# Designs tried in a protein design run: peptides against a protein of PDB entry 4Z5W. Part 68

Target 1, 305 residues: chain A of PDB entry 4Z5W
Amino acid sequence: IPDVFLELNKLWYFSAQSNLFNGEMPRSLSNSRSISLLSLRNNTLSGQIYLNCSAMTNLTSLDLASNSFSGSIPSNLPNCLRLKTINFAKIKFIAQIPESFKNFQSLTSLSFSNSSIQNISSALEILQHCQNLKTLVLTLNFQKEELPSVPSLQFKNLKVLIIASCQLRGTVPQWLSNSPSLQLLDLSWNQLSGTIPPWLGSLNSLFYLDLSNNTFIGEIPHSLTSLQSLVSKENAVEEPSPDFPFFKKKNTNAGGLQYNQPSSFPPMIDLSYNSLNGSIWPEFGDLRQLHVLNLKNNNLSGNIP

## One batch from the design tools (peptide; made by RFdiffusion4, then SolubleMPNN)

Design b2_p14_5_s4 (from b2_p14_5, 4 letters changed)
Fold by OpenDDE base, seed 3:
Structure b2_p14_5_s4 (fold): chain B 305 residues (1-305), chain A 14 residues (1-14)
Amino acid sequence: as target 1 above (305 residues)
Amino acid sequence: LPKLPPSTIPYNFV
């Protein structure tokens, strides 16, 4: 990418995703005063990620995902006072979340999917201080760590939590009950155990629940039949979606389905591939907005309602 | 090992 962004003093949006750009990020781009949205996703950019946050006063969205960047996660990003969305998916940091992210009050959406992030306890302890954090994607990190269940963790404004495919141990963490605005929860493809907690049915905005491919036992909580978002079409408040799309890959060889917004996910309960027992509750028939109920590969018995 | 069902891994495919 040429170092010509100093002359582009009115440039607000720069999208150069899915090209063949290599080398480092241009210094003029890292110092752009005008740029609000920067996407360099899916290139071969390399070197250290450096942004001059004192210069980049208009930066609101940063997508650097699927690049060959190296080194540490930029600890100065909280100094970008308008930065809301960060996509660092598939950047191989081999790092912990910087302690400076405790001060990241502008942050609304963060993805570190498949970024070799370590120490989930530290990550969640840091990120809970991001009071405006609505979307958190941490899939394919924290390999074989324990999902912290510390009740003091608080994500008050969290709407989307995706921590899939980490081989995480532990239980469904009670601190999620402190997230009453949660719309999408994916903890699939872990080693989570215990029972599915009844308080999940009290999450009135929860329309997408994936707990599939874990080691959950016991009955399906009857409270899941009363998930308000699945009973009635409450107008899902079109809150500003993350500037990065979500992808759901059904098969290792299939193209992933792209979801541009959390609201584009089909209303779903997936409890498949666990060790759940008991009956299917007839009251699942009250979930008039439910598109997908997946209970396969459990120990369920009785009649299908 | 049960055949890994098609992993619907919601990740940001970048």
Scores: peptide ipSAE 0.043, ipTM 0.747, DockQ to the pose 0.146; fails the geometry check
Fold by OpenDDE base, seed 5:
Structure b2_p14_5_s4 (fold): chain B 305 residues (1-305), chain A 14 residues (1-14)
Amino acid sequence: as target 1 above (305 residues)
Amino acid sequence: LPKLPPSTIPYNFV
């Protein structure tokens, strides 16, 4: 990428996604006063990620996903006082979340999906201080760690939590009950155990639940038949979606479906591939907004209502 | 075949 961004003093949006750009980010780009949205996703950019936050006073969105960047996660990003959205998916950091992210008050959406992030306990302890954090994607990190259940963890404004395919041990963490605005929860493809907690049915905004491919036991909580978002059409306030898309593979061999907004996910309960027992509650018939109920590959018995 | 979870993992359009 040429070092010409000093001349582009009116440039607000720069998107150069899905090209063959190599080398480092040009110094003039890292010092741009005008850029609000920067996307360099899906290139071969390398070197260390450096942004001069004192110069980049208009930066609101950063997408550097699927590049060959190396080194540490930039600890100075919290100094970018308007930075809301960060996509660092598929950047191999081999690192922990920086302690400086405790001060990241502008942060609303963060993805580190498949970024070789380590220490989930430290990551959650740091990120709970981000009071405006609504979307958190940590899929394909923390391999074989334990999901912390510390009740003091608080994500008050969290709407989307995706921590899938980590082989995490532990239980569904009680601290998620402190997230009353939670709309989408995906903890699939872990080694989570115990029972599915009844308080999960008290999350009135929860329309998408994926607990599939775990080791859950016991009955399906009856409280899941009372999820308000699945009983009635709440007018989903179109809150500003993250500037990065979500991806879901239906099958290992299928192309990923792109979801541009959390609202584009079908209303779903997926409890498949567990060790759940008991009956299917007839009151699942009250969930008039439910598009997908997946209970396959469990130990369920009785009549299908 | 198991469904892969939602992720922000962009597919490399190779």
Scores: peptide ipSAE 0.039, ipTM 0.764, DockQ to the pose 0.107
Fold by OpenDDE base, seed 1:
Structure b2_p14_5_s4 (fold): chain B 305 residues (1-305), chain A 14 residues (1-14)
Amino acid sequence: as target 1 above (305 residues)
Amino acid sequence: LPKLPPSTIPYNFV
């Protein structure tokens, strides 16, 4: 990418996704005063990620995902006072989340999916201080760590939490009950154990629940039949989605489905591939907005309602 | 077949 962005003093949006760009990010781009939206996703960009936050005063969205960047996560990003959305998916950092992210009050949406992030306890302890954080994607990190259950953890404004395919141990953490605005929860493809907690049914905005491919035991909580977002349409507050898309792949050989917004996900309860027992509650029939109920590969018994 | 979870991992076309 040429170093010409000083001349482009009116450039508000720069998208150069899915090209063959290599080398480092131009210094003039890292110092752009005009850019609000920057996406360089899916290139071969390399070197250390550096942004001059004192210069980049208009930066609101940053997508650098699927590049060959090396080194540390930029600890100065919280100084980008308008920066709301960060996509660092598929950048191999081999790092912890910087302590400076405690001060990241502008942060609304963050993805580190498949970025070799370590120490989930530290990551969640840091990110809970991001009071405006609504979307958090941490899929394919923290391999074989324990999901912290510390009751003091608090994500008050969290709408989307995806921490899948981490081989995480532990239970569904009680601190998630402090996230009353949660719309999408994916903890699938872990080693989570215990029972599915009844308080999940109190999350009135929760329309997408994936707990599949874990080691959950006991009955399906009856409270899941009362998920208000799946009973009625009245509470579907369409809030601004993150500027980065979500991807879901059903199998290894299929193309992934792209979802531009969390609301584009089908209303779903997926509890498949666990050790759940007991009956399927007839009151699942009250979930008139539910598109997908997946209970396969459990120890369920009785009548199918 | 491993059901891949929802992710923000874009497809690499590069």
Scores: peptide ipSAE 0.033, ipTM 0.743, DockQ to the pose 0.099
Fold by OpenDDE base, seed 2:
Structure b2_p14_5_s4 (fold): chain B 305 residues (1-305), chain A 14 residues (1-14)
Amino acid sequence: as target 1 above (305 residues)
Amino acid sequence: LPKLPPSTIPYNFV
């Protein structure tokens, strides 16, 4: 990418995603005063990520995902006082979340999916201080770590939490009960154990639950049959979504399904590939908004209602 | 251990 962004003093939106750009991010781009939305996703850009937050006063969205950037996570990003959305998926940092992210009050949406992030305990301890954080994606990190269950952890405004494919140990953490606005929870493809907690059914906005491919035991909580978002069509307030799409790969050989909005996910309960026992509750018939109920590959018994 | 069928990694890449 040429170093010509100084001349582009009116550039508000720059999208150069899914090209063949290589080399470093231009210094003039890292100092752009005009840019609000920057997407360089899916290129071959390299070097250290550097943004001059004192210059980039209009920056609201940053998508650098799927590039060959190296080095540290930029610890100065909290100084970008308008920066809401960050997509750093597939950038191999081999790092922990910077301590400075405790101060990241503008942050609403963060992805580090498949970014070689380490120390989930530190990451969650830091990110809980981001009071405006609504979307958090940490998939394919923290390999074989323990999902912290510390009751002091609090994500009050969290709507989307995706921590899939980490081989995480532990249980469904009680601190998630403090996230009453949670709409989408994906903890699939971990080594989570214990029972599925009944308080999940109290998350009235929860329309998408994926706990598949874990080691959960016991019965399906009857409270899941009373998930209000799945009983009645709530007027989904179109809240600002992340500026980055979600991807769900259903099959190893299939392309990922792109979901541009959290609301574009089908209403779903996926508890498949666990060790759940007991019956299928007939009251799942009350979930009139439910599109997908996946209970396969468990130890369930009794009649199919 | 349930043999995780290699098939469906929910690769929720955001």
Scores: peptide ipSAE 0.045, ipTM 0.744, DockQ to the pose 0.093; fails the geometry check

Design b2_p14_6_s1 (from b2_p14_6, 8 letters changed)
Fold by OpenDDE base, seed 2:
Structure b2_p14_6_s1 (fold): chain B 305 residues (1-305), chain A 14 residues (1-14)
Amino acid sequence: as target 1 above (305 residues)
Amino acid sequence: PPPNPNPEPTNIIF
């Protein structure tokens, strides 16, 4: 990428995603006062990520995902006072989340999917201080760590939590009950155990639940049949989606389906590939908005209602 | 390699 962004003093949006750009991010780009949205996703950019937050006063969205960046997570990003969305997916940091992210009050959406992030306990302890955090994607990190159940953890404004394919141990964490605005929860492809907690059915905005490919036991909590978002068409207030897409893999060999908004996900309960027992509740028939009920590969018995 | 026309999934949900 040429080092010409100093001349582009009116450039508000720069999208150069899905190209063949190599080398480092140009210094003039890292110092741009005009840029609000920066997307360089899916290139071969390298070097350390550096942004001059004192210069980049208009930066609201940063997508650097699927690049060959190296080194540490930029600890100065909280100084970008308007920065709301960060996509660092597939950047191999081999790092913990910086302590400075406790001060990241502008942050609304964060992805570190497949970024070799370590220490989930520290990550969640830091990120709970981000009062405006609505979307958190931590898939393919924290390999074989324990998902912390510390009751003091609090994500009041969390709407989307995705921590899939981490081989995480532990149980469904009680601190998620403090997230009443939660719409999408994916904890699939872990080693989570215990029972599915009944308080999940109290999350009135929860329309997408994926607990598949875990070691959950016991009955399906009857409270899941009373999920209000699945009973009635509440007008899901189209809150501003994160400026980065989500990708769901339906099949291991298929390209992931792109979803531009969390609201584009089909209303779903996926409890497949667990050790759940008991019956299917007939009151699942009350979930008139439910598109997908996946209970396959469990120990369920009785009649199909 | 030609740019993969399918952007590699960044925010993977399973």
Scores: peptide ipSAE 0.072, ipTM 0.677, DockQ to the pose 0.639
Fold by OpenDDE base, seed 3:
Structure b2_p14_6_s1 (fold): chain B 305 residues (1-305), chain A 14 residues (1-14)
Amino acid sequence: as target 1 above (305 residues)
Amino acid sequence: PPPNPNPEPTNIIF
């Protein structure tokens, strides 16, 4: 990418995603006073990620995902006082979340999907201080760690939590009951155990639940038949989504389905590939907004209602 | 149980 952004003093949105750009990010771009939205996703950019937050006073969205950047996670990003959305998916950091992220009050949406992030306990302890954090994607990190169950963890404004394919141990953490605005929960493809907690049915905004491919036991909690967002069509307040897309992979060789908004996900309960027992509750028929109920590959018995 | 024939997480960012 050429070093010409000093002349582009009115440039507000720069999207150069899915190109063949290589080398380092231009220094003039890292010092741009005008840029609000920056996307360089899916290129071959390299070197250290450096942003001059004192210069980049308009930066609100940063997408650097799927690049060959090296080094540490930029600890100075909390100094970008308007920065709301960060996509660092598929950047191989091999790092912990910086302690400076405790001060990241502008942060609303964060993805580190497949970024070789380590220490989930430290990551969640840090990120709980981000009072405006609504979307958190940590998929394909923390390999074989334990999902912390510390009841003091609080994500009060969390709407989307995705921590899939980490081989995480532990149980569904009680601290998620402190997230009453949770709309989407994906903890699939872990080694989570115990029972599915009944308090999940008290999350009135929860329309997408994926607990598939774990080691959950016991009955399906009857409280899931009373998930208010699946009983009635609440006017889903179109809150500002993250500026990064979500993807649902159907098969290893297929491109994922792109979802630009969390609201674009089909209302779903996926409890498949566990060790759940008991009956399918007839009251699942009350979930008039439910598009997908996936209970396959469990130990369920009785009649199909 | 047999491994899910889709061994990847349902929700990922590309």
Scores: peptide ipSAE 0.095, ipTM 0.741, DockQ to the pose 0.086
Fold by OpenDDE base, seed 4:
Structure b2_p14_6_s1 (fold): chain B 305 residues (1-305), chain A 14 residues (1-14)
Amino acid sequence: as target 1 above (305 residues)
Amino acid sequence: PPPNPNPEPTNIIF
């Protein structure tokens, strides 16, 4: 990428994703006063990520995902006072989340999916201070760590939580009950154990629940038949989604389906590949908005309602 | 079950 962004003093949007750009980010780009949206996703960019937050006063969205960046997570990003969305998926940091992210009040959406992030306890302890955090994606990190259940953890404004494929141990954490605005929860492909907690059915905005491929036992909580978002069409005002896409693989050989918004996910309960027992509640018939009910590969018995 | 060699978690950027 050429070092010409100083001349581009009116450039508001720079989208250069899915190219073959290599080398470092140009210094003029890291100092751009005009850029609000920067996407360099899916390139071969390298070096350390550095942004001059004192210069980049208009930066609102940063997508650097799927690049060959190295080094530490930029601890100065909280100084980018308008920065809302960060996509650092597939950047191999091998790092913890910086303590400075406690002060990241502009942050609304964060993805570190498959970024070799370590210490989930520290990560959640830090990120709970981000009062505007609505979307958090931590998939493919924290390998074999324990999902903290500390009741002091609080994500009041969280709408989307995705911590899949971490091989996390522990239980569904009680602190998630403090996230009443939660719309999408994916804890799939972990080693989570215990029972599915009944309070999940009190998350009235929860339309997508993936607890598949865990070690959950006991019955399906009857309260899941009362998920209001799945019973009735909520007139949910589409709140601003993260400026980064979500990808759901359906098969190894297929490209992942791109979803531009969390609302583009089908209303779903996936409890498949657990050790759940008991019957399917007839009251699942009340979930008129439910598109996908996946209960396969459990120990369920009785009649199918 | 064996670990699914192809986890299909949400929000894998490829």
Scores: peptide ipSAE 0.168, ipTM 0.748, DockQ to the pose 0.110
Fold by OpenDDE base, seed 5:
Parts: structure tokens; C-alpha cells; sequence
Structure b2_p14_6_s1 (fold): chain B 305 residues (1-305), chain A 14 residues (1-14)
């Protein structure tokens, strides 16, 4: 990428995704006063990520995902006072979340999917201080760690939480009951155990629940038949989506389906590939907005209602 | 068990 961004003093949006760009980010780009949205996703960019936050006063969205960047996560990003959205998926940091992210009040959406992030306890302890955090994606990190169940953790404004394919141990964490605005929860492909907690049915905005591919036991909580978002249409708050897309594979061999908004996910309960027992509740018939009910590969018995 | 045909977890950003 050429070092010409000093001359581009009116440039508001720069998207250079899915090209063959190599080398470092040019110094003039890291000092741009005009850029609000920057996307360099899916290139071969290298070196350290450096942004001059004192110069980049208009930066609101940063997508650097799927690049060959090295070094630590930039600790100065909280100084970018308007920065809301960060996509750092598939950047191999081999690092912990910086302590400076406790001060990241502008942050609304963060993805570290498959970024070799370590220490989930420290990550959640830091990120709970981000009062505006609505979307958190931590998939394919924290390999074989324990999901912390510390009741003091508080994500009051959290709407989307995805921590899948981490081989995490533990239980469904009680601190998620402090997130009443939660719309999408994916904890699939872990080693989570115990029972599915009844308080999940009190999350009135929860329209997408994936607990598949765990070691959950006991009955399906009857409270899941009363999920208000799946009974009635009234609570589809069209909030501003993250500036980065979501991807859901349909099959191990299929390309990921792109979802541009969390609201584009089908209303779903996936409890498949667990050790759940008991019957299917007839009251699942009350979930008139439910598109997908996946209960396959459990120990369920009785009649199908 | 057959390899789980369930999709790998949500948010594999490609």
C-alpha cells in the first residue's frame, strides 16, 4: 500500500479487503485524521499493528482480520476515543488481552476469533470494564482452559457472546444472568458439563442459543419453552450491527455462510450432541418464532409432542 | 461416533 494518505485529507472510508497487499501499513495511514472506517481484511500485511490514536481522531471501525501481523495486541487502542468496532480475527498474536482495554469505553464490538488469545479469566476480567461492549467473539482461543464462573463478572450491555471451539471446561457461567440484553449465545464445541441452567429461559431477548457439542446432562429446562423472543415478534430491536460479518459453517466441508447482521441468524435452539435425558416439552409448540430446534444425538425419550 | 456434521462454531471470519 503506498504512503500517500497525507494528501487524502477527505478520505472517510478506505476498504481494501481481499487483495494481495503485503508489507506494513503505511505511516500516513496510521496517522490519518479523516479516516472513520478502515478495512484491510484478508491480505498478507505484516509487521506490528501501530495506530497513532492522537492523529486518528475520526477512526470508528478497524478491520485487520486475516493478515500476517505479528507482535502484541496494540495497548494504545483505548486512546482512539471514537473506535467502536475491532476485527482482529485470524491474527496470530499468541497473547493475552492488554490491561489497557479496561479503559476502552468506546468499544462496542470485538472479535479475536482464531487469534491465539490466552487466559480467558484475565480476558473477561478486563473486558467487563468496557461498558459499551455489545458483541464479543472469542471463538478458537483459550484451548482447554476453564470458563470462569465468577459471579462478580458483569457484561450489562452484552448482546452477542460467542466463545465456541475452545475445548473449555466448566459449566454455563452464572455471570451471564447479569446480561439481560443477550440475544445470541454460542458456547458450542466445548467440554462444558453439568445441567443447562433454568435462568437461561429468563433472557427475554435470547433468540439464538447454541450449546451443541458439549457434555451437558439432565433434562432440558422447561423455562426454555417461555423464551419471550421466540414466543412473540415484539422485541426485535434493530440495533446497529458490528461492521464485521459473522460466519456460520453449515457443514465441516462447506464454506461459512456470511451473516451481515446478528438479526439475520435464524431463531434457534441447538442442544444437539450432549447427554440430555427426559422428554421433549409439549410447550415448545408455544415458540412460534423458532426456526430451528436441534435436539439430535442426546438421550431423550418418550413421545414427540 | 460419526464426525459431528454440525457446523464449526459461529464467527469463523474467513
Amino acid sequence: as target 1 above (305 residues)
Amino acid sequence: PPPNPNPEPTNIIF
Scores: peptide ipSAE 0.084, ipTM 0.715, DockQ to the pose 0.108; fails the geometry check

Design b2_p14_6_s2 (from b2_p14_6, 8 letters changed)
Fold by OpenDDE base, seed 3:
Structure b2_p14_6_s2 (fold): chain B 305 residues (1-305), chain A 14 residues (1-14)
Amino acid sequence: as target 1 above (305 residues)
Amino acid sequence: PPPNPNPEPTNLIF
């Protein structure tokens, strides 16, 4: 990418996704006073990520995902006082979340999906201080760690939590009951155990639940038949989504389905590939907004209602 | 369990 962004003093949005750009990010771009939205996703950019937050006073969205950046996670990002959304998916950091992220009050949406992030306990302990954090994606990190169950963890404004394919141990953490605005929970493809907690049915905004491919036991909690967002079509307040898309793969060789908004996900309960027992509750018929109920590969018995 | 024909989690960011 050429070092010409000093002349582009009115440039507000720069999207250069899915190109063949290589080398380092231009120094003039890292010092741009005008840029609000920056996306360089899916290129071959390299070197260390450096942003001059004192210069980049308009930066609100940063997408650097799927690049060959090296080094540490930039600890100075909390100094970008308007920065709301960060996509660092598929950047191989091999790092912990910086302690400076405790001060990241502008942060609303964060992805480190497949970024070789380590220490989930430290990551969640840091990120709970981000009072405006609504979307958190930590998929394909923390390999074989324990999902912390510490009741003091508090994500008050969390709407989307995705921590899939980490081989995480532990149980569904009680601290998630402190997230009453939770709309989407994906903890699939872990080694989570115990029972599915009944308090999940008290999350009135929860329309998408993926607990598939774990080691959950016991009955399906009857409280899941009373998930208010699946009973009635609440006017989903179109809250500002993350500026990064979500992807659902259908098959190993297929491109993922792109979802630009969390609200674009089909309302779903996926409890498949566990060790759940008991009956399918007839009251699942009350979930008039439910598009997908996946209970396959469990120990369920009785009649199909 | 048989290998899930979709071995990737429902929600990835690409």
Scores: peptide ipSAE 0.045, ipTM 0.677, DockQ to the pose 0.096
Fold by OpenDDE base, seed 1:
Order: C-alpha cells, then sequence, then structure tokens
Structure b2_p14_6_s2 (fold): chain B 305 residues (1-305), chain A 14 residues (1-14)
C-alpha cells in the first residue's frame, strides 16, 4: 500500500479488503487524523501492527483480520478513544491480551478468532473492565485451557459471546448469569463438562445457544423451554452490530455462511454431541420462534414429544 | 499460495 495518506486528509472510510496487498501498513495510514473506518481484511500485510492513537483521533473501526501481521497485540489501542470495533481474527499473535485493555472503555466489539491468543483467565479478567463490550469472539484460541468459573467476572453489557473450538475444560461458568443482555452464546467444540445450568433459561434475550460437541451430562434444563426470546416475538432492539461479519460453517466441506449481524442467525438451541440424558421436554413446543433444535448424539430417552 | 479470494471464515461460529 503506498504511503500517500497524508495527502488524503479527508479520508474517512478506507476499505481495501480481499486484495493482494503485501508488506507493512504505510506510516501515513497509521497517523491518519481523518480516518474513521479502516478495513484491510484478507490481504498479506505483514510486520507489526502500529497505530498512532494520538494522531488517529477519529478511528472508530479497525479490521485487520486474515493478514500476516506478527508480534504483540498493540497495547496502545485503548488510547484510540473512539475505537469501538476491532477485528483481529486470523492474525497469529501468539500472545496474551494486553493489560492496557482494562482501560478500553470505547471498545464494543472484539474478535480474536483464530489468533493464537493465550491465557483465557487473564483475557476475561482484563476484558470484563470494558464496560461497553457487547460482542466478544475468542474462537480457536486458548487450546486446552480451563474456562474460568470465577463468580466475580462480570460482562454486564455482553450480547454475543463466542468461544468455540478451544478444547476448553471446566463447566458453564456462573459469571455468565451476570450478562442479562446475552443474545448469542456459542461454547461449542470444547471439553466442557458438568450439567447445563438452569439459569441459562433466565437469559430472556438469548435466542441462539450452541453447546454442541462438549461432555455435558444430566438432563436438559426445563428452563430452556421458557426462553422469552424464543417464546415470543419480542422486539429485539436492533442495536448496532459489529462492523465485522460472522461466519458459520454449515458443513465441513461447505464455504462458511456469512452473517452480517448477530440477529441474522436463525434462533437455535444446539445441544448435540453431548452425554445428556432424560426426556425431551414437550414444552419445547412453546418455543414458537425456534428455527433449529438439535439434540442429536446424546443419551436422551423416552418419547419424542 | 495467494490468499483465498473467498473470504476465509473469520469470526468462526461452529
Amino acid sequence: as target 1 above (305 residues)
Amino acid sequence: PPPNPNPEPTNLIF
């Protein structure tokens, strides 16, 4: 990318995603005073990620996902006082989340999906201080770590939590009950154990639950049949979605389906590939908004209602 | 290899 962003003193939106750009980010871009949205996703950009947050006073969204950047996560990003959305998916950092992110009050949406992030305990302890954090994607990190169950963890404004395919151990953490605005929870493809907690059914905004491919035991909590978002068409307040898309693989061989908003996901309960027992509750018939109920590959018994 | 022109699934949900 040419180093010409000093001349572009009115540039507010720069999207150059899905090209063949290589080399480092130009220094003039890292110092742009005008830029609000920067997307360089799906290129071959390399080197360190550096942003001069004292210069980049208008930066609100940063998408650098699927690039060949190296080194540490930029610890100075919290100094970008307007920065709301960060997509660092598929950047191989091999790092922990910086302690400076405790001060990241502008942060609303963060993805580190498949970014070789380490220490989930530190990551969650840091990110709980981000009071405006609504979307957190941590898929394909923290390999074989334990999902912390520390009851003091609190994500008050969290709407989307995705921590899939980490081989995480532990149980569904009680601290998630402190997230009453949670709409989407994906903890699939882990090694989570214990029972599915009944308090999940108290998350009145929860319309998408994926706990598939774990080691959960016991009965399906009857409280899941009373999820308000799945019983009634509540006007889910369409809050501003992250500026980055989500991708779901429907089949191993199919291209991922792109979802531009969390609200575009079909209302779903997926508990498949566990060790759940007992009956299917007939009251699942009350979930009139439910599109997908997946209970396959469990130890369920009795009658199909 | 050139980056897959198809956006690789970023922000994977399974």
Scores: peptide ipSAE 0.060, ipTM 0.701, DockQ to the pose 0.553
Fold by OpenDDE base, seed 2:
Structure b2_p14_6_s2 (fold): chain B 305 residues (1-305), chain A 14 residues (1-14)
Amino acid sequence: as target 1 above (305 residues)
Amino acid sequence: PPPNPNPEPTNLIF
């Protein structure tokens, strides 16, 4: 990428994703006062990520995902006082989340999917201080760690939580009950155990639940049949989606389906590939908005209602 | 080569 962004003093949006750009991010780009949205996703950019937050006073969105960046997570990003969305997916940091992210009050959406992030306990302890955090994607990190169940953890404004494919141990964490605005929860492809907690059915905005490919036992909590978002067509207020897409793999060999908004996900309960027992509740028939009920590969018995 | 029309999934949901 040429080092010409100093001349582009009116450039508000720079989108150069899915190209063949290599080398480092140009210094003039890292110092741009005009840029609000920066997307360089899916290139071969390298070097350390550096942004001059004192210069980049208009920066609201940063997508650097799927690049060959190296080194540490930029600890100065909280100084970018308007920065709301960060996509650092597939950047191999081999790091913990910086302590400075406790001060990241502008942050609304964060992805570190497949970024070799370590220490989930520290990560969640830091990120709970981000009062405006609505979307958190931590998939393919924290390999074989324990998902913390510390009751003091609080994500009041969390709407989307995705921590899939981490081989995480532990149980469904009670601190998620403090997230009444939660719409999408994916904890699939872990080693989570215990029972599915009944308080999940109290999350009135929860329309997408993926607990598949875990070691959950016991009955399906009857409270899941009373999920208000799945009973009634609440006008899901189209809150501003994160400026980064989500990708769901339906099949191992298929390219991921792109979803531009969390609301584009089909209303779903996926409890497949667990050790759940008991019956299917007939009151699942009350979930008139439910598109996908996946209970395959469990120990369920009785009649199909 | 043409840019891969399927961008590699960044934010994976399984």
Scores: peptide ipSAE 0.049, ipTM 0.660, DockQ to the pose 0.664
Fold by OpenDDE base, seed 4:
Structure b2_p14_6_s2 (fold): chain B 305 residues (1-305), chain A 14 residues (1-14)
Amino acid sequence: as target 1 above (305 residues)
Amino acid sequence: PPPNPNPEPTNLIF
């Protein structure tokens, strides 16, 4: 990428994703006063990520995902006072989340999916201070760590939480009950155990629940038949989605389906590949907005209602 | 090898 962004003093949106760019980010780009949206996703860019937040005063969205960047997570990003969306997926940091992210009040959407992030306890302890955090994607990190259940953890404004494929141990954490705006929860492909907690059915905005491929036991909580977002069409005001796409793999050999917004996910309860027992509640028939009910590969018995 | 034309999913949901 040429070092000409100083001359481009009106450049507001720079989208250069899915190219063959190599080398470092140009210094003029890291100092751009005009750029609001920067996407360099899916290139071969390298070096350390550095942004001059004192210069980049208009930066609102940063997508650097799927590049060959190295080094630490940039601890100065909280100084980018308008920065809302960060996609650092597939950047191999081998790092913890910086303590400075406690001060990241502009942050609304963060992805570190498959970024070799370590210490989930520290990560969640830090990120709970991000009062505007709505979307958090931490899939393919924290390998075999324990999902903290510390009741002091609080994500008040969280709408999307995705922590899939971490082989996480522990239980569904009680602190998630403090996230009443939660719309999408994916904790699939972990080693989570215990029972599915009844308070999940009190998350009135929860339209997508994936707890598949865990070690959950006991009955399906009857309260899941009362998920309001699945009973009735909520007039959910479309809140601003993250500026990064989500990808769902249907099959190992198929390309992932791209979803541009969390609302583009089909309303779903996936409890498949657990050790759940008991019957299917007839009251699942009340979930008129439900598109996908996946209960396969459990120990369920009785009649199908 | 040619760059993998299929961008591997960045934000995976399984």
Scores: peptide ipSAE 0.050, ipTM 0.670, DockQ to the pose 0.522

